Peptides against a protein of PDB entry 5HOI. Designs and how they scored, part 299

Target 1, 351 residues: chain A of PDB entry 5HOI
Amino acid sequence: FRYMPFSPAGTPFGFTDRRYLTMNEVGYVSTVKNSEQYSITVSFFDVGRFREYHFEDLFGYDLCFLNEKGTLFGQSKTGQIQYRPHDSIHSNWTKIIPLQAGERITSVAATPVRVIVGTSLGYFRSFNQFGVPFAVEKTSPIVALTAQNYRVFSVHYSQFHGLSYSLSELGTSSKRYYKRECPLPMSLPNINSDMKKDANLDYYNFNPMGIKSLFFSSYGDPCIFGSDNTLLLLSKWRSPEESKWLPILDSNMEIWKMSGGKETTDIHVWPLALAYDTLNCILVKGKHIWPEFPLPLPSEMEIRMPVFVKSKLLEENKAILNKKNEIGADTEAEEGEEDKEIQIPVSMAAE

## One batch from the design tools (peptide; made by RFdiffusion4, then SolubleMPNN)

Design b1_p27_6_s3 (from b1_p27_6, 12 letters changed)
Fold by OpenDDE base, seed 2:
Structure b1_p27_6_s3 (fold): chain B 351 residues (1-351), chain A 27 residues (1-27)
Amino acid sequence: as target 1 above (351 residues)
Amino acid sequence: VLPEWLFSRSEEEREKIRKKLKELINS
């Protein structure tokens, strides 16, 4: 296993000169190879709120985190980080993170109030939005980070224990843990089954953990979207004994339903964010499981607990098809009974 | 604050996205 730089919803170059460094609900950050340099563009979905901007990158930034106030960049090998506010009122700042021999920055996160750097040796470094350091903590090796306000969701990897997660709050005086290196029940990519397709091998080499993205929901719940295309939400995280991972969306199942039960092997969900009741995502059609250029407009998928096993839905769809064939009527009205899927009540968010 | 446009999508825009999804799946 090699620690690779992770950014939320980042894409590989593949055979192209360009990739997305990160994307979320705010926008998307792209980088283009220009001989020995890179051109970075920060684009926004709300074009009225923010102006797109670009700059030349001489460092080869391979880590990125976008928020409502700025963009954090990082170089995994050199330890360079740069924060760029979207406004011109605040100055850009650059810092070098001290790395040991062979250490890599594996993930970075930024909120309007915090900057977080995680490394392959498990150094967790916290800063304010101006790059003033708070603390350095030693944890298990960090493979992914996201943050919202003062809260940090970190994913850790150990060769002995597999995946774990932490949920912490970075106050002014101290770090509080809600969860500390607890087991993460996420499926890892299966090298033997999934690597039969070249496109899956390219993605695995870019992201060996198969974590497509992680984010906080609009309610502040930690979310993770793995290689199995299942959205996991951490419910009741304030109550350690009651906290559980909920599979709130099987995106493969949703695509299968929307296709009328056809095998759609060329349609992929690329996660951006979780709103109140909807996954904001890019729908990708093609060989690659990640979006190419130009970026398609974001789509929404309603979150529904996968109450139905694929077998049961196949039986129900067969029964509906058999009834439609018996009745001979093109009545559009029967689509309403299939939607007996239990909407996740808003009350399943961690209050 | 999540962009208002994520939450302000009318049922009509949600239905347009669902329709575009159905079109993408059936194409």
Scores: peptide ipSAE 0.010, ipTM 0.359, DockQ to the pose 0.186
Fold by OpenDDE base, seed 5:
Structure b1_p27_6_s3 (fold): chain B 351 residues (1-351), chain A 27 residues (1-27)
Amino acid sequence: as target 1 above (351 residues)
Amino acid sequence: VLPEWLFSRSEEEREKIRKKLKELINS
C-alpha cells in the first residue's frame, strides 16, 4: 500500500500526457506534461463569472483544491503548497510544509477563510487564507480532505482499522469536533473482481481508496462517492448519537433504469457536487471510469432523498423563504395546504 | 454557497441533459 495524493474528482494520467488535478461545481483544473515542466489550466463552468487562466508549473503539483475564490496547489513529496486567488487583486502565496522522511502530503483543501493540509503520517495543518498557520494536530493518517467555510471533512486510513472519518470546525481559537475518527462504512475497491480490467488497475494505482470525490452538499452535509458508485451523505451530524450515513444515490442503478434495464458497462458517473436534490456530475462514456479530454458538460442526476431528509429540506427551504420574505415586501401568502402525507412509494420501504 | 448558476438551470436544461443521457445510453 502507498499513500497517494488525493484531490476531489482528480483523474489519472493513464497513458496520456494530461489529467484533471481536481474538478467540482466551480470548474476543473487540468495539467499537461511538457518535457521538463507542467502546464496548469484553471477552467470554470460559469464562463461569465471567472476567466480561464493558465501557468507553467515547474514543481509538478499533484494536489489541487478549487473554490470560488482561488485554487490551492500542492506537491506531495516536496511539501510545497501554493494558493492562487482567481482575482488579480489578491497576491499568490507559496509555503513549504515541513515533511518527515517518507511523509507525503496526501490531501489539501481550501475555503475562502481556511487552508488545510493533511499528510500520510496524520499531520493535520491548518492555516488562514493568507497561509498564516493556526495549529498542527496529530491524527490517524489522512487520505482525503474537503472543506466548506470553517468545516472540514477528513478521511483517515489505518492498516488495522480501515477507513474512518472526522468532521470538524476550525474556529479562530480552537478546533471543534462533531465527529472524530468514526468508522466510515464505505466499500474499498475489490482487487480480485474489479482489477480484471486494465483501466480499473490504472485507477486503483492512482487512487487505492477508490474515493472518486468528497464534498459538502449545498446544506453543508458531508458527502462521499466511492468505488461502488454510491453517493453517501452524513445525516444528523450535529446529533452525534443520531448521525448516520445515507445511501442517497446508487448511480449504477440509476444508469440501469435510464437504459431501460440494459447492461451499460461503458457509462459512468463522475461526481462533482450535490446541489439540493441533484448530483452534479460528468457522464463518462468509454473504457475509463473517469472523464477524458475535452471535459463533457456537467449533467444533473436526481437523488432519492430519504423522506426525513426531504422534510428537513422543506423546513430549511421554508426557513430560507421566510428569511427572504422578512427582507422583502408584505405578500400575504395563504397558510392552507399543510398536512399532505408524502406517500413513500412501497418499493423504497422494502430495501 | 454553491454557485447560483448551478441552481439557475431551467427545467428545460435539466430535461435536455436527461435527454442527452438517454441518447448516450441508447447509442
Scores: peptide ipSAE 0.010, ipTM 0.365, DockQ to the pose 0.159
Fold by OpenDDE base, seed 3:
Structure b1_p27_6_s3 (fold): chain B 351 residues (1-351), chain A 27 residues (1-27)
Amino acid sequence: as target 1 above (351 residues)
Amino acid sequence: VLPEWLFSRSEEEREKIRKKLKELINS
């Protein structure tokens, strides 16, 4: 296993000179390789709120986190980090994170009040928004980070225990854990099944954990979107004993439903954020599971509990089609029956 | 019980999503 730099919704270069370092609901950060340097562009979906900006990157930043106030960049091997406010009022700052031999920064996160750096050795480094350090903690190896306000969602990996997660709050004087290295019930990429397509191998080499993105919802719930294209939400995290992961969206199922049950092997959901009851995402068509250039406009996908197995939906759709054929009812009535509320089986509603 | 807010989206917004996905699938 190799620890790779992770950024939320970051894309590989593939065979191109350009990639997305990160993207979310705020915007997208692209980097273009130009011989010995990189050109980074920070773009926004709300073009009226923020002005797009670019700069020359001499460090080769491979880590990025975008928020509403600025962009954090990191170089996984050198330990260099840079924070760039979107406004010109606040100055950019740079810092070198001390790394041990073979240690890598694996993820970075930034909020308007905190900067977090996680490493392959499990060093968790916290800073304020000005790069003033608070603490260094030793955890299990960190593979992904996201943060909202004072809260940090961290994903950890152990060769012995697999994936775990922590949810913490970074106060001024102390770190509080809501969850500390608890099992994360996310499936890892299946090397044997998924690697039959070269594009999947390229993505696996870029992101061995298959974590396409992680974020906090608009309600402040930790969310993760894995290689299985299922959106998991951590519910009841304030009550540690009651906390559970909810599979709130099977994006492959939703694409399949919306295609009328056709095989859509070339359509992919690329997660950006969870806003209320909808996944903000890029819908990708093509060989690659990630967006290419130019970036398509964001789409929204309604959250639905993946209570239905594809087989059951196929049986129900066949039964509906057979009934329609028996009744001789015209084709216009197809739109109204897809909107039948997914009745959560009483057995799952009771949990 | 899933919170009702998971389904709180307006039908107009749900329809816009459905339309964008149909457009992508048919492209």
Scores: peptide ipSAE 0.017, ipTM 0.353, DockQ to the pose 0.507; fails the geometry check
Fold by OpenDDE base, seed 1:
Structure b1_p27_6_s3 (fold): chain B 351 residues (1-351), chain A 27 residues (1-27)
Amino acid sequence: as target 1 above (351 residues)
Amino acid sequence: VLPEWLFSRSEEEREKIRKKLKELINS
């Protein structure tokens, strides 16, 4: 096993001079090999909101994270990171992350308020959006990161314990854990079954964990999309004892159903984001399971969240809105009894 | 088995994706 640099929905070069460093609901970042240098392009799906830009990369950035405010780049071997705001009002900044011998940056994430760097030795480094460091924590080896606002979803790997995950919030003064290195019930790529196709071997060498992407949903739930093409969502993460991974989409089954039951071994789902009840994705046709150039237009895959998850997310969003209002006003709002036990029909609990 | 309701899209979104899949399958 080798720790490889991970970026959400990043693609390998394959036999080409170009790849996607990352892609999500905001856009896509491509890199092209030009002799000994790279040309990076940051493209957006909303062309009215942001202008596409490019720059020459002399470092060979192999890590990327795109958000609505900027792009974070990283070089896994040298420890160089660069943040590039999309708005010209804010300056670019570059830093070198100190790495030990053989240590690699394995993943980077950025929000409008936080920058996170994870390493193959399990160093978790946090910064503000200006690159001011907050803390360095030692965790289990980090293989993937994503972040939304102040929340971080981290995936860890141990040769002895397999995959684990953490969910944390990076406040101003301290890191809070909602989940800390809990088992992640994601299937790893099966080398013996899946590697019969050369294209699968190329992808496995690029991404040995088979994590195609990880993101937060629009509701703030951690999501992961593995090599089995199943979208997992972490439900009830605020209640540690009730927290569970929900398989909310089998994308192979969806493709099969939509094809009218035809064998569609050349059609693949490439995940971008989960917005409400809709998986934003690229539908890929071909030998490779990843999108090539040019990037096809995103497709939406509606997912029916369990009614129980929707109701709780609506209640939690109301409770967050109400708590934002209550921090302003000390008023005595009565403990109204509306514990309406939404009786989950027994039929939905038994399947 | 994933419950069928998890896969139940609006008929409009199902038809958009069926159309894109047909375009991809027939290309």
Scores: peptide ipSAE 0.009, ipTM 0.349, DockQ to the pose 0.187

Design b1_p27_6_s4 (from b1_p27_6, 10 letters changed)
Fold by OpenDDE base, seed 5:
Structure b1_p27_6_s4 (fold): chain B 351 residues (1-351), chain A 27 residues (1-27)
Amino acid sequence: as target 1 above (351 residues)
Amino acid sequence: DLPSWLFSRSEEERAERRKRFKELLNS
């Protein structure tokens, strides 16, 4: 097993010279191999609010976190981190994180007020927005981080216990836990079923946990999107005994509905953010489950609990079609039974 | 109970939130 560098919605190089380091609701960060160097571009979805910029990367940054105030970069092996404010009024800063032999930075996160670094040995390092350290804590090995304001959502991995999560608040004087290394009910990638396609092997080698992204919702709830393409939201986290993960979207079910009930294997959801009741995402068409270049425009998917079984909807629609044929309604006979769009109730269709 | 904000919304309120989210992304 190898701890890989994780960034929210980051993509592999695959067979290309370019990838996305991270993407979210603010924008996307890309890197291109240029001989012995990398060229990094920071792009924004709101082109009116921020100007796209690029720089030469001599370090080979493999970790990234984008927020509304700046971009955090990290190099997993060397321990170098760099924060770049979007506003030119604030200076860039660089720091070396001390790493033990074989230790890697596995994830980084940044808010306007905090910088967080997690490692393969479970070192949790916190800083202010200027790179001044607050504390170092030893936890279970960290595999993913996200943060909003003072709040941090961390995912941990143990070979003995599998996936766990923590939810903490980084005040000025102390760290408060709402959740501390609690079991995370997320399915890991199934090597035997999913790896029959070479494209899935490339993604697994890049991201063995199958965490496509994690973020906080617009309401400040932790969200995670795994290899099963289900969006999980942590509800009631302020009440430790009442807290539960909710499967608020089966994206494969929603793609199936939007396709008129056709089994499509070439359309994929790539998660960006959750705002209110809508998943902001990239709809990916192709062999790879991740977006390629150029990046498609973001799409919206309405969140819904997976309450329907595809097989039942297919049986019900087949029964309705058979009844229409028995009643002698002029269903134009020329479209083969395979091309008939499944009538999904409008209240159930992804708009 | 599931969070009321997940399910207790009219189509009009959902459409308005989608609109506001698009507006917020373009603001």
Scores: peptide ipSAE 0.023, ipTM 0.446, DockQ to the pose 0.187
Fold by OpenDDE base, seed 3:
Structure b1_p27_6_s4 (fold): chain B 351 residues (1-351), chain A 27 residues (1-27)
Amino acid sequence: as target 1 above (351 residues)
Amino acid sequence: DLPSWLFSRSEEERAERRKRFKELLNS
């Protein structure tokens, strides 16, 4: 296992000279490799709110976090971080994070009020938006970070205990934990089953945890989207004993429903954000599970708890078709077998 | 074509779904 730099919804280079460093509801950050240099572009979905901007990257930033006020960049090996406000009124700042031998920055997060750096040795470093340090804490190895306002959602990995998570609030004087290194009920990528496709191996080498993205919902609940394409939401996190992960969307099931029950192996959901009851995502069509260039327009998927099992829906539809064929034995209409869209009962769409 | 119900059309429908979702998170 190797700790790799994680950014929310970041994509690998693959065989190309370009990738997305990060993307979310605000926009997307791309990097293009030009020999020894990189050109970074920060693009926005709301073109009326912000202007796209470009800069030359001499450091090879491999970590990124985008918010409504600025972009945080990081270099996992050198420990360099840069914050770039979207507004030109505020100055950019650069800092070097001291790293031990073999230590890597694994994730960075930024809000309008906090900057967070997590490392492969479990160093959690907090700063204000101007890069003034607050604290350094030693935790289990950090593999992913996201933040909203003063809240931080961190994912940790132990070889002995697997995935855990923390939810904390970074006040001015102290860090408060709502959850501290609690078990995260997310499946890890299965190397033996999924690695039969070269594209899956490339993605696994880029992101060994299979965390496509993590974010806070519009209500401030921690969300994570794993390799199983299930969106998990942490509910009741203010009550530590009552807190539970809810599987609020099986995106594979939703794609299957949207396809009329056809097995679509070439359509993938790439998560951006959860806005109320809708997952903002990129629908990716192709061999790769991640978006290529140009970026498709974002799509909305309504969140639905996976109450229905695909096998039961197939069995029920087969039973309905058999009943129709028993009643319809007299009409010779050779309507070709292959294009029978699975009618999802309207009652199942209303729950 | 994506089913038209998949897209939040009206602010009223969005407000009702937001209410139901908030009720679900509190239950």
Scores: peptide ipSAE 0.021, ipTM 0.473, DockQ to the pose 0.048; fails the geometry check
Fold by OpenDDE base, seed 2:
Structure b1_p27_6_s4 (fold): chain B 351 residues (1-351), chain A 27 residues (1-27)
Amino acid sequence: as target 1 above (351 residues)
Amino acid sequence: DLPSWLFSRSEEERAERRKRFKELLNS
């Protein structure tokens, strides 16, 4: 296993000169290779609120985290981090994170009040938004980070124990744990021999954990979107004994419903954020499971517990269609019966 | 504040999202 730099919804270069370093509900950060340098662009979905900006990157930043106040950049090998406020009021700052031999920064996160750095050796480093250090803690190896306000969701990996997670709050005086290195019930990518030939190999080499993104919901609940295309939400995290992961969306099932029950292999969900009851995402068409350039407009999917069996939904939709045909209800226009969205019967939507 | 489009709950905006998805499927 190799620790790779992780950023939320980051994409590989593939065979191109460009990739997304990160994307979320605020916007997207792209980098373009230009000889020995990189050009970074920070773009926003709300163009009225923020102005797009670019800069030349001589360091080759491979880590990024975007928030509403600024962008954090990191270089996994050198330990360099840079915070760039979106406004001109606050200055950019740069810091070198001390790394041991073979240590890598694996993930970075930033909120308007905190900066967090996680490493392949499990060093968890916390700073304020001005780069003033608070603490250094030794944890299990960190593979992913996200943060909202003072809260941090961290994913850890051990060769012996697999994936674990922590949920912590970084107060002014101390770190509080709500969850500390608890098992994470997320499926890892299946490295079957057949994945070695397809565009999926490039993504696996870029992100061997298959974590497409992790974020906090608008309600402040930790969310993770894995290689199985299922959105997991951590419910009741304030009550340690009652806390559980809920599979709140099977995106493959939702694509299947929206396609009228067609097996589509070329439509992919790329997660951005969870706002209330809606997953904000990019719908991607093609061989690559990640968005290319230009970035498609964001789409939304309503969250639904994966309680339905495809076969039963197909049988019920066929039964509804047959009943409509027997009643002689008006032939509304010949949009072929095959292109109708699979509706959930009202009787099943209440269960 | 999150972008206003993140909270677009109107049936019209939902219909437009479904339309864009259908257009993507048929492209």
Scores: peptide ipSAE 0.065, ipTM 0.644, DockQ to the pose 0.199
Fold by OpenDDE base, seed 4:
Structure b1_p27_6_s4 (fold): chain B 351 residues (1-351), chain A 27 residues (1-27)
Amino acid sequence: as target 1 above (351 residues)
Amino acid sequence: DLPSWLFSRSEEERAERRKRFKELLNS
């Protein structure tokens, strides 16, 4: 196993000279290889709110986190980090994170008030938005980080314990845990079944944990989207004893419904954010499970708990079709109905 | 072309779904 640098919704280079370092609801950060250098572009979905900017990267930043106030960059091997405010009024700053031999920065996160660095040895480093350090904590090895305001969602990996997560709040005086290294019920990528496709192997080599993204919802709930394409939301995290992971969206099931019950292998959901009841995502069409260039426009996917069985939905849709045919309602030709979205009956949607 | 249904739901239906979802998260 190798700890790889993780950024939310980051993509591999694949066979190209370019990749996304990160993307979310704010925008997307791309990097292009230019001989010995990289060119980084920070792009925004709301072009009226923010101006796109670019710079030359001499360090080869492989970690990134984008928020509404700035972009955090990191280099996993050297320990260099850079914060770049979107507003030119605020200065950029750089810092070197001290790394032990073989230690890597595995993830970085930034909010308007905090910068967080996690490492392969489980060093959790916190800073303010100006790079002033607060604390260093030793945890289990960190594989992913996200943050919202003062809250941090961290994913940990141990060879002995598998995946765990923490939810913490980084106040001015102390770190509070809501959850501390609790088991994370996320499926890891299955090397034997999924690696039959070269594209899946390339992605696995880039991200062995299969975490496509993690973020906080608009309500401030931790969300994670794994290799199984299921969106997990941590419910009731304020009450540690009541906290549970909810599978709020099976994106494979939603794609299957949207395709009229056809098994599609060329449509993929790439998660950006959860806004209320809607997953903001990129719908990727093609061989690769990640978005390529140019980036498609974001799509919205409504969250639905995967309480439905495909076979039952197909039987009910057939029964509805048969009833329409018996009533002599216009038989639009059978060929035109195969492309209709599988509707959930109102009776089942209320259960 | 993305299906038009991805964009076409009323703010009222969205508000009701947001309410139901918030109720479910708190249940």
Scores: peptide ipSAE 0.014, ipTM 0.459, DockQ to the pose 0.047

